# Peptides against a protein of PDB entry 6FRK: the designs that were tried, part 122

Target 1, 411 residues: chain A of PDB entry 6FRK
Amino acid sequence: NEEVLNAMLKEVCTALLEADVNIKLVKQLRENVKSAIDLEEMASGLNKRKMIQHAVFKELVKLVDPGVKAWTPTKGKQNVIMFVGLQGSGKTTTCSKLAYYYQRKGWKTCLICADTFRAGAFDQLKQNATKARIPFYGSYTEMDPVIIASEGVEKFKNENFEIIIVDTSGRHKQEDSLFEEMLQVANAIQPDNIVYVMDASIGQACEAQAKAFKDKVDVASVIVTKLDGHAKGGGALSAVAATKSPIIFIGTGEHIDDFEPFKTQPFISKLLGMGDIEGLIDKVNELKLDDNEALIEKLKHGQFTLRDMYEQFQNIMKMGPFSQILGMIPGFGTDFMSKGNEQESMARLKKLMTIMDSMNDQELDSTDGAKVFSKQPGRIQRVARGSGVSTRDVQELLTQYTKFAQMVKKM

## One batch from the design tools (peptide; made by RFdiffusion4, then SolubleMPNN)

Design b2_p16_6_s2 (from b2_p16_6, 9 letters changed)
Fold by OpenDDE base, seed 3:
Structure b2_p16_6_s2 (fold): chain B 411 residues (1-411), chain A 16 residues (1-16)
Amino acid sequence: as target 1 above (411 residues)
Amino acid sequence: SMLDLFKKILEALKAL
């Protein structure tokens, strides 16, 4: 029994190390899990795998909980949020994502560019802010980030902004001059929250980086970026451990909408490759897929139309990046779709939808759409002409629909 | 389940 436990713990520890979890945290977790598992309870014939997974899950949840409540903005007040982090961490993009998140929630939000070190920092922020219709401040002439931050904060306070986000300079290295500049900015604007932005893709370096920021500035929140890539998110545990600060949001892509509130349970489930069933359910519910009950009832009756397939493609497209959706499904790793394959898959879906947009209601609502087209081949030519595609592309769509309908009838 | 439907949809989309 102890050998089986040690073997399973070794597999879990390997998976956590491959997920960029810090080696010290993995060792501590192994010891804590080994101490939490009663070997006598494992003798009673309980599913040893489930017990170990549950113990590992519980210990990972504790590692993500800093024991500190996340700061939240107060409605109707001025909330100054200062961003800190290295260059390339996604800090500037994350400022825009956070501003857009709060704007969509009905907060009066603005952005300040206090990055005077990077050429084109203000232009980048201005471009992102303008695309999102977020008010912004910065200077092309002022080189003191303290002056820019102070003037921008004062301006937006006077204009009764509720969320005032300050983007600071990022450097490629942990330099004392960067930390002094951040401290001077923080002292001048007196932020209600200091957000450390960390790139998850730096793996084992997450702890040392996060610690260096926390040792110099009063980091109160963490945002982890690049969780759409090969970064399995284990670096987030290291950031929490080092900063003793909660993760408040995660960046899940390059789009302004690729930004989510951090949820501990879904994150740990994803980290363990268990999937994020809860986040999938939440995402499905956010789409107001009330029509999915009607679809499920149709599916129970073995009815699946081209329209039902079209609606499912729309729903998949509304869920966001296909790689993220796959990563939320248990047993589908994020590795299944390279970024190139996702755009191609979305383009394929959009092409299929464009073909279906040239179909009539009789074709779309038929319980055997492929048979409607097979009985009247002139329909294929009409749809092909209407959608600007080949008759072969329409036949391929109908072949795929038939495969779907057969899979559905077996449910 | 809706999840199984999504899995089947996603599997069939991968076969596209």
Scores: peptide ipSAE 0.023, ipTM 0.498, DockQ to the pose 0.030
Fold by OpenDDE base, seed 5:
Structure b2_p16_6_s2 (fold): chain B 411 residues (1-411), chain A 16 residues (1-16)
Amino acid sequence: as target 1 above (411 residues)
Amino acid sequence: SMLDLFKKILEALKAL
């Protein structure tokens, strides 16, 4: 029994190390899991694998919980949020994502570029902010980030902004001058929250980097970026351990919508390759799938139309970034959505919907839609012409529909 | 379940 436990714990420890979890945390977790598992209870015929998985899951949940309540902005107040982090961490992109998140939630949000070190930092922020219709401030001439941050914060306070996000200079090296500049900015603007942005892909360096920021500035929140990549997110555990600060959001791609509130349980489930079944259920429930009762009844009867497929594509588009949804499904590791595949997948989905928009109700509502098109090939040509696609593209859609309808009939 | 349907939909979308 102890040998089996040790073998399974070795596999879990290997998987956690391959997920960029810090070796000290992995060792501590192994000891905690060993202490939490009663070997006598395992003798009683309980599923040893499930017990170990549950114990590991419980200990990982503790590692991402700093025991500190996450800062939350106060509605109707001016909340100043300062961003800190290394260059290439995704800090500037994350400022825009957070601003957009709050704007979509009905907060009066703005962005300040206090990055005077990086050439084109303000232009990049301006481009992102303009695309998202977020008000922004910065300077092309002022070189003191303290002046820019102070003026920008004052301006947006006077304009009664509720969320004031300040992006700071990121450097590749931990230079004392960078930390002094960050401290001067923090002292001048007196932020309500300091957010450390960390790239999940830096692996074992996460702890040392996160600690260096926490030792210099009062980091109160962490945002982990690039969780869409090959980075299994183990660096996030190191950030929490080093900063003693909660992860508040995660960046899951390059799009402005590739940003979500951090949920501990889903994240740990994903880290273990269990998927986020609960978060997928939550997202499915958030879609107000009341109209899906009718679909479920049709599916129980083995009926699936092109319209039913179209409605499911609309639902998938409403769920947000396809990478996030796939990343919630067990066995769909982050490796299955290479960085380019999401926009391409959404473009493919939108193309399929555009083809279906050129179909008539008889075609859409037929329980044998592919056979309707096969009996009258002129329908394919009409739909192809109407949607501006090839007859081949319509045939490919009908082939996919047929595969779906066959899968539904087997359910 | 709706979850199984979504999984199947997403699997079929990957096969596109």
Scores: peptide ipSAE 0.011, ipTM 0.440, DockQ to the pose 0.063
Fold by OpenDDE base, seed 2:
Structure b2_p16_6_s2 (fold): chain B 411 residues (1-411), chain A 16 residues (1-16)
Amino acid sequence: as target 1 above (411 residues)
Amino acid sequence: SMLDLFKKILEALKAL
């Protein structure tokens, strides 16, 4: 029994290392899991695999919980949030994502660019902020980040902003002068929260980087970026362990909406390849699919139209990157998360929608749309010409619709 | 459930 346990723990440890979990944390987790498993309970014929997975899951949940409550902004107050992190961590993009998140929640939100080191930092922030309609501050001429941060914070405090986000210069680990600059900025603006932005794709370097920031600045929150890549996010555990600070959000792509509140259980489930069923349910609920009561009623009656399929494609497009949604479903492998397959899948959906945009209401609302087209082949030629596609592309869409409608009737 | 519908939609989109 102990040999079987040790073999299974070795496989789990290998999978965690392949998921970028730090080797020290994996060793500690192995010891904790081994101590939490009663070998006598393993003798009782319980599913040893399920028991080990559950013990691993519990210990990973503890590693993500620093035992410290996450800072939350106070409504009607001025909340200053300072961002720190390495160059290329996605810090500037994450500032814009967080600002947009709070703006969409009805907070009076603004952005300050205190990155004077990177050429075009202010232009990039200005572009992102303008696209999201977020007020911003920065300078093309001021080189002192302390002056820019102080002036920007004062300006937005005087204008009664509730969320004031300060983006700082991104730095490499080896530059002590840059930690001094971050401390000077922090001392000048007195932030209510300091957010460390970490790139999940740096793998085993996550611990050493997170520690280097925590040893220099009072990091109170972590945001993990680039969780859309091959990185399973095991570096996030290393960041929490090193900073003793909670993960508050995750970045899941390059789009401004590719940003979500961190949830421990879904994250650990995804890390273990169990999928994120809860995050899928939450995303489905955020779509206000309550208007789909009519669709649910139609589905109960085994009715499915081309319009119903079109509306579902619109809903999928609103959920964001198709790869992320697939990656939330257990048994959809990482091969769907390749950037190439996502863009191609979204282009295919858009092509199908463009074909349906050339259909009339009689064709869209028919409970047997394929039969409407089969009875009058001239409709296929009309739709093909209207959408700029081949008659074959329209026939392929109708074949797909028929397969969908058959699957729906079996629900 | 909406989740089961979504899974079936995604399975069918995978077959495209």
Scores: peptide ipSAE 0.018, ipTM 0.449, DockQ to the pose 0.064
Fold by OpenDDE base, seed 4:
Structure b2_p16_6_s2 (fold): chain B 411 residues (1-411), chain A 16 residues (1-16)
Amino acid sequence: as target 1 above (411 residues)
Amino acid sequence: SMLDLFKKILEALKAL
């Protein structure tokens, strides 16, 4: 029994190391899991694998919980949020994502570019901010980040902004000059929250980087970026351990909307390849799919129309990138869609919807849409001409609908 | 469940 436990724990430890979890944390987790597993309960014929997975899950949940309540902005107050992190961490992009997130929630949000070191930092922030319609401040001529940050914070305080995000200079390396600059900025603006932005793709370097920032500046929150890529998110555990600060958000792509509040359970579930069922449910609930009860009821009666399929494609498109949705389903690996295939799949979905936009209500609302088209082939030619596609593309859509309807009827 | 529906939708989309 102990040998089997040790073998299974070795596989889990290997998988966690391959997920960029720090070797010290993996060792600690291994010992904590061993101590949490009652060997007597394992003797009782319980699914040993499920028990170990549950123990691992529970200990990973503890590793992402610093035991400190996350800072949250106060409505009607002026909340100054300072961002710190290395160049290339996605810090500047994350400032824009956070600003956009709060703006969409009805907060009066603004951005300050105090990055004087990087050529074009202000232009990049200005581009992102302008595209999102977020007010911004910065300078092309002022070289002191303390002056820019102070003036920008004062300006936006006087204009009664509720969320004031300050982007600071990043460096390619941990330089003492960077930390001194960050301290000077922090002392001048007195931020309500200091957010460390970390790139998850740096793997085993996450601990050392997060620690170096925490040792120099009073990091109170962490944001982890680039969790859409090859980064399995294990670096997030290292960031929490090093900073003793909660992860508040994650960046899940390159778009301004590829940003979500951090949730411990979904994140650990995804890290273990269990999928993100809760995040899928939340995304589904955010879509206000009240009409899904009507769809479920139709499906119970074996009714599934081309319109019902169109509505489901609209819902999928509203959930964001298809790769992210697939990565939320247990058994769909994170690598399921390479970045190239995602744009193709979304373009394919959009093409299918464009074909359906050329269908009439009789075709869309038929419980056997494929049979309507098979009985009157002239409908295929009409839809093909209306949507600017081949008759073959329409036939492929009808074939896909038929397969989909068959899968749904087996529910 | 809505989740099972979504799984089947996504499995069907995977087969596309």
Scores: peptide ipSAE 0.020, ipTM 0.508, DockQ to the pose 0.064

Design b2_p16_6_s3 (from b2_p16_6, 8 letters changed)
Fold by OpenDDE base, seed 5:
Structure b2_p16_6_s3 (fold): chain B 411 residues (1-411), chain A 16 residues (1-16)
Amino acid sequence: as target 1 above (411 residues)
Amino acid sequence: SELDLFEKILKALEAL
């Protein structure tokens, strides 16, 4: 029993290290899991794999919990949120994502660019803010970030903004001058929250970087970016451990909507490759798929039409960023995102829908749609001509539909 | 579960 436990813990530790979880945290987790598993209870025929998985899950949840309540903005107050982080962390993009998130929730939100170091920082922020219709402030002439931040905060306070986000200079090197500038900005604007933005893709460097920020500025919140990539998010655990601050949001892509509130359970499930079943349920429930019951009932009867597939593509398109949905499904987290960006996946779905828009009701509503096309090949040519695609593209769609309909019949 | 079905649907749609 101990040998089996040690073998499974070795596999878990390897997987966590491959997920960029800090070696110290992995060692501590291994010891905690080993102490939490009663080897005598494992003799009772309980699924040893499930017990170990649950123990690992429980210890990872504890590593993500800093024991500190996340700061939340107060409605009807002026909440100043200062962003700090390295250049390339996605800090500027994340400022815009957070501003857009609060704006969509009915908060009066604005952005301040206090990055005077990076040429075009203000233009980038202005471009993002303008696209999202978010008010912004910055200067092309002022070089002191303290002046820009102070003037911008004062302006937006006087205009009764509720969420005032200040983007600061990010540097590639931890220079003392950068941290002095951050402290001067923080002292001048007196932020209600300091958000450290961390790139999940920096792996084992997450701890040292997060600590260096926490040691110099009063980081109260963490946002983890680039969780849409090959980064399994293990660096997020290192950031929480180093900052002793909660993760409040995650960035899951390049789009302004590729941003979600951090949920501990879904994140750990995803980190373990279990998928985000809860987030998928929440997302399905948010879709108000009144037609879901009718679809589920058809699927229970092994019926699946081209129309049912079309409706599911419409539903997927309504769910928002396809990358987020994919990342919620068990086993899709790493390999599927490597094959295309969200835009390519959405373009593919839209192409398939355009092919189906050229089908007639007899073709769409047939429980054997592929056989309807196989019996009358002239239908494929008609649909191909109607949708502006090749007959091969229509055949590929029908092949895909057939695989799906066969899967439904086996359910 | 209805959820397992939905996950299987999404997974099958991704395999398209």
Scores: peptide ipSAE 0.007, ipTM 0.349, DockQ to the pose 0.064
Fold by OpenDDE base, seed 4:
Structure b2_p16_6_s3 (fold): chain B 411 residues (1-411), chain A 16 residues (1-16)
Amino acid sequence: as target 1 above (411 residues)
Amino acid sequence: SELDLFEKILKALEAL
């Protein structure tokens, strides 16, 4: 029994190392899992694999929980959020994503570019901010980040902004001059929260980087970026361990909407390849889909209309890139859609919706929409002309709907 | 295929 346990734990440890979990954390987890497994309960014929998986899951959940409550902004106050992190970590993009997140939640949000080191940093921030309609501050001439940060914070405080995000200089390497600059900025603006932005793709370097930042500045929150790539996110555990700070958000792509609140359970489930069902539920719930219960109830009754399908396509389009949604489903790997297929898939969904926009309520609300069209082929020609597509494209949509409705009837 | 997309949407909805 102990040899079998050790063999299974070796496989788990290998998989965690391949997921960029730090070697020290993997060793500690192995010991904690061994201590949490009652060998007597393993004798009782319980699925040993399931028990070990549950023990591993539980210990990973503990590793990502620093035992400290995440800082949250206070409504009606001026909350200064300073971002720190290396160049290429996605820091500047993440500032824009966080600003956009709070703006969409109805916060008066702004961005400050205190990156004087990188040529075009302010232009990049300005482009992102302008696209998102987020107010921004920065300078093309001021070289002191302390002055820019102080002036920008003062300006936006005076204008009663609730969320004031300060992007700092990121350097290519951990340099003492970078840390001194960050400390000077932090001392000048007195941030309510310091957010360390970490690239998940740096693998085993996550611990050393996160520690170096925490040793110099009072990091209180972590954001992990590039979790859409080849990074399995194990570096996030290293960041929490090194900073003793909670992960508050994750970056899941290149788009401004590819940003979500961090949830422990879904993240660990995804890390273990169990899927992120809970994160899918949360994304679906964030869409204010009041009709999701009604849809689930209709699906349970084997009812599925073209309107129900249209609403689901709207939901998917609001959830972001379809690859991310698929990567949240158990057994669908993150690699399922290459970046090229994603835009094509979204364009296809949009085409299908455009076809359905040319349908009438009788066609959309029929429990047998395909039969409505089959009985009166002139409807296909009307919809095709109305949507500017071929009759074949409409027939393909109806074929897909029919397959979908048949699956729902078999549930 | 677009069909694979629908089957996946269904699986996503089944997982909800």
Scores: peptide ipSAE 0.008, ipTM 0.306, DockQ to the pose 0.166
Fold by OpenDDE base, seed 2:
Structure b2_p16_6_s3 (fold): chain B 411 residues (1-411), chain A 16 residues (1-16)
Amino acid sequence: as target 1 above (411 residues)
Amino acid sequence: SELDLFEKILKALEAL
């Protein structure tokens, strides 16, 4: 029994290392899991695999919990949020994402560019802020980030802004000069929260990077970026362990809305390849799919129309990158996350919708849409001509619809 | 559950 446990733990440890979990954390996890598993309970014929998975899940959840409550902004107060992180971590993009998140929630939000080191930093921030309709501050002439940060914070405090986000310079390396500059900015503006932005794709370097920032500045929150890539996010565990600070948000793509509040259970589930079922539910609920009550009722009655399928394609398109949705389903691997496959999948959905846009209400609202077309083949030719596709493309859509409607009737 | 339905919908849409 102990040999079987050790073999299974070795496989789990290998998978966690492949998921960018730090080797020290994996060793500690293995010891904690081995200590948490009662070998006597394993003798009782319980599913050893399920028991080990549950023990691993429980210990990973503990590693993501720093035991410190996340800082939250106070409504009607001036909350200064300073961002720190390496160049290329996604820090500047994440500032805009966080500003947009709070603005969408009805907070009076602004952005300050205190990155004087990177050429075009202010232009990039200004472009992102303008697209999102977020007020911004920065300089083309001032080279001292302390002056820019102080003036910008004072300006937006006087204008009664509630969320004041300060983007700082990032360097390519952990340099003492960067940490001195960050400390000078922090001392001048007295931020209510310091957010460390970490790139998940740096793998095993996450611990050393996160520690270097925590040792120099009072990091109170972590944001993990680039969780849309091949990185399973195991570096996030290293960031929490090193900073002793909670992950507050994750960046899941390049778009301004590819940003979500961090949830422990979904994240660990995804890390283990169990899927993000809760995040899928939340993303579906956030879409105000209140109109899905009508769909859910139709589906409960085994009714599914071409219009119902069209509405589902619209909903999927509103959920964002199809690859992210697929990556939330248990058993859909990272191969569906390729940018090429996403664009192709979205183009395919748009093509199917364009075919349906050429259908009439009788065809769309029929509970047996395929039978309407089979009884009058001239409808297929009309729809094909209207949508600029072949009669074969329309027949393929109807075949897919029929398979789907048959699945719905069996639910 | 609404979840099981949505999972089934997505799984069916992937088969498209």
Scores: peptide ipSAE 0.011, ipTM 0.383, DockQ to the pose 0.030; fails the geometry check
Fold by OpenDDE base, seed 1:
Structure b2_p16_6_s3 (fold): chain B 411 residues (1-411), chain A 16 residues (1-16)
Amino acid sequence: as target 1 above (411 residues)
Amino acid sequence: SELDLFEKILKALEAL
């Protein structure tokens, strides 16, 4: 039993390292999981895989929770939020995403560009802010970021802004001059929150970078970017461990709407390839799909029809960007997250629905729809002709339905 | 659990 546990823990540790989880955290997690697993309960015939997965999940949730409550802005107050991070971390884009998020929630939000080092920083911020209709401040002539940040914060305080976001200069490497500049800006504007922006794609370097920022600046919040790429997000655990600060938001793409509040359970589920079940439940509940209780009740009874499958495809199509939905479904890998594959996946669902539109109520409402078609092969030819597809396409749909219905019967 | 049911639904949708 201990050899089997050690072999399974080795596979889990390998998968976590391939997900960019820091090697020190993986070692600590392995020890914590080994200590939390009752070997006597594992001997009793419990699903050893499920037990190890649950123990790993529980310990990863603890690694993402710094035990500190996330800072939240206060309504009717002037909240100054300073952004810090390396150049190329997505910091400037994330400032615009956060400003847009609060603006859409009815906050009076503005942006300040205190990046005097990067050529075109102010033009980029101005372009993003103008496109989102967010008020902005910056200078083409002032070279001191302390002056720009102070003047911009004073201006927007006098205009009764509630959310005042300050973007600072990034650097390509950890430089003492960058940290001194950030400290001078922080001392001048007295921010209510300092947000560290981290690129998830830097992998094992996340810990050292996050630590270098925390050792110099009082980082109170983390935002993780580029979670739409090949980065599995394991660097986020390293950022929390190094900063002792909560992740407040994640960036999931290049668009201004590709930004969401961080949720611990969904993130860990996705990291483990378990999907974002909680976030999918939340999105499905936000859609007020009253039909979900009726579906859940049918599924509990092992009943699933072609109509129930059609209704689920309609629901998926209503949930918005299909890439975000697929990225919440386990085993729909990062390949389905590419914008090209979203349109293709939506076209595939729409093709399957068009095949089902050519079915009759007896075929759609049968608890054994595949058997109805297998008993009368002429039905497949009718549906194929009605939907303008091959008999093979209808057989593929029925094969998919049969796999689904067999899974539901095992629930 | 509702979570186990939903995980199974998701895995079934993955198989589509």
Scores: peptide ipSAE 0.008, ipTM 0.367, DockQ to the pose 0.027

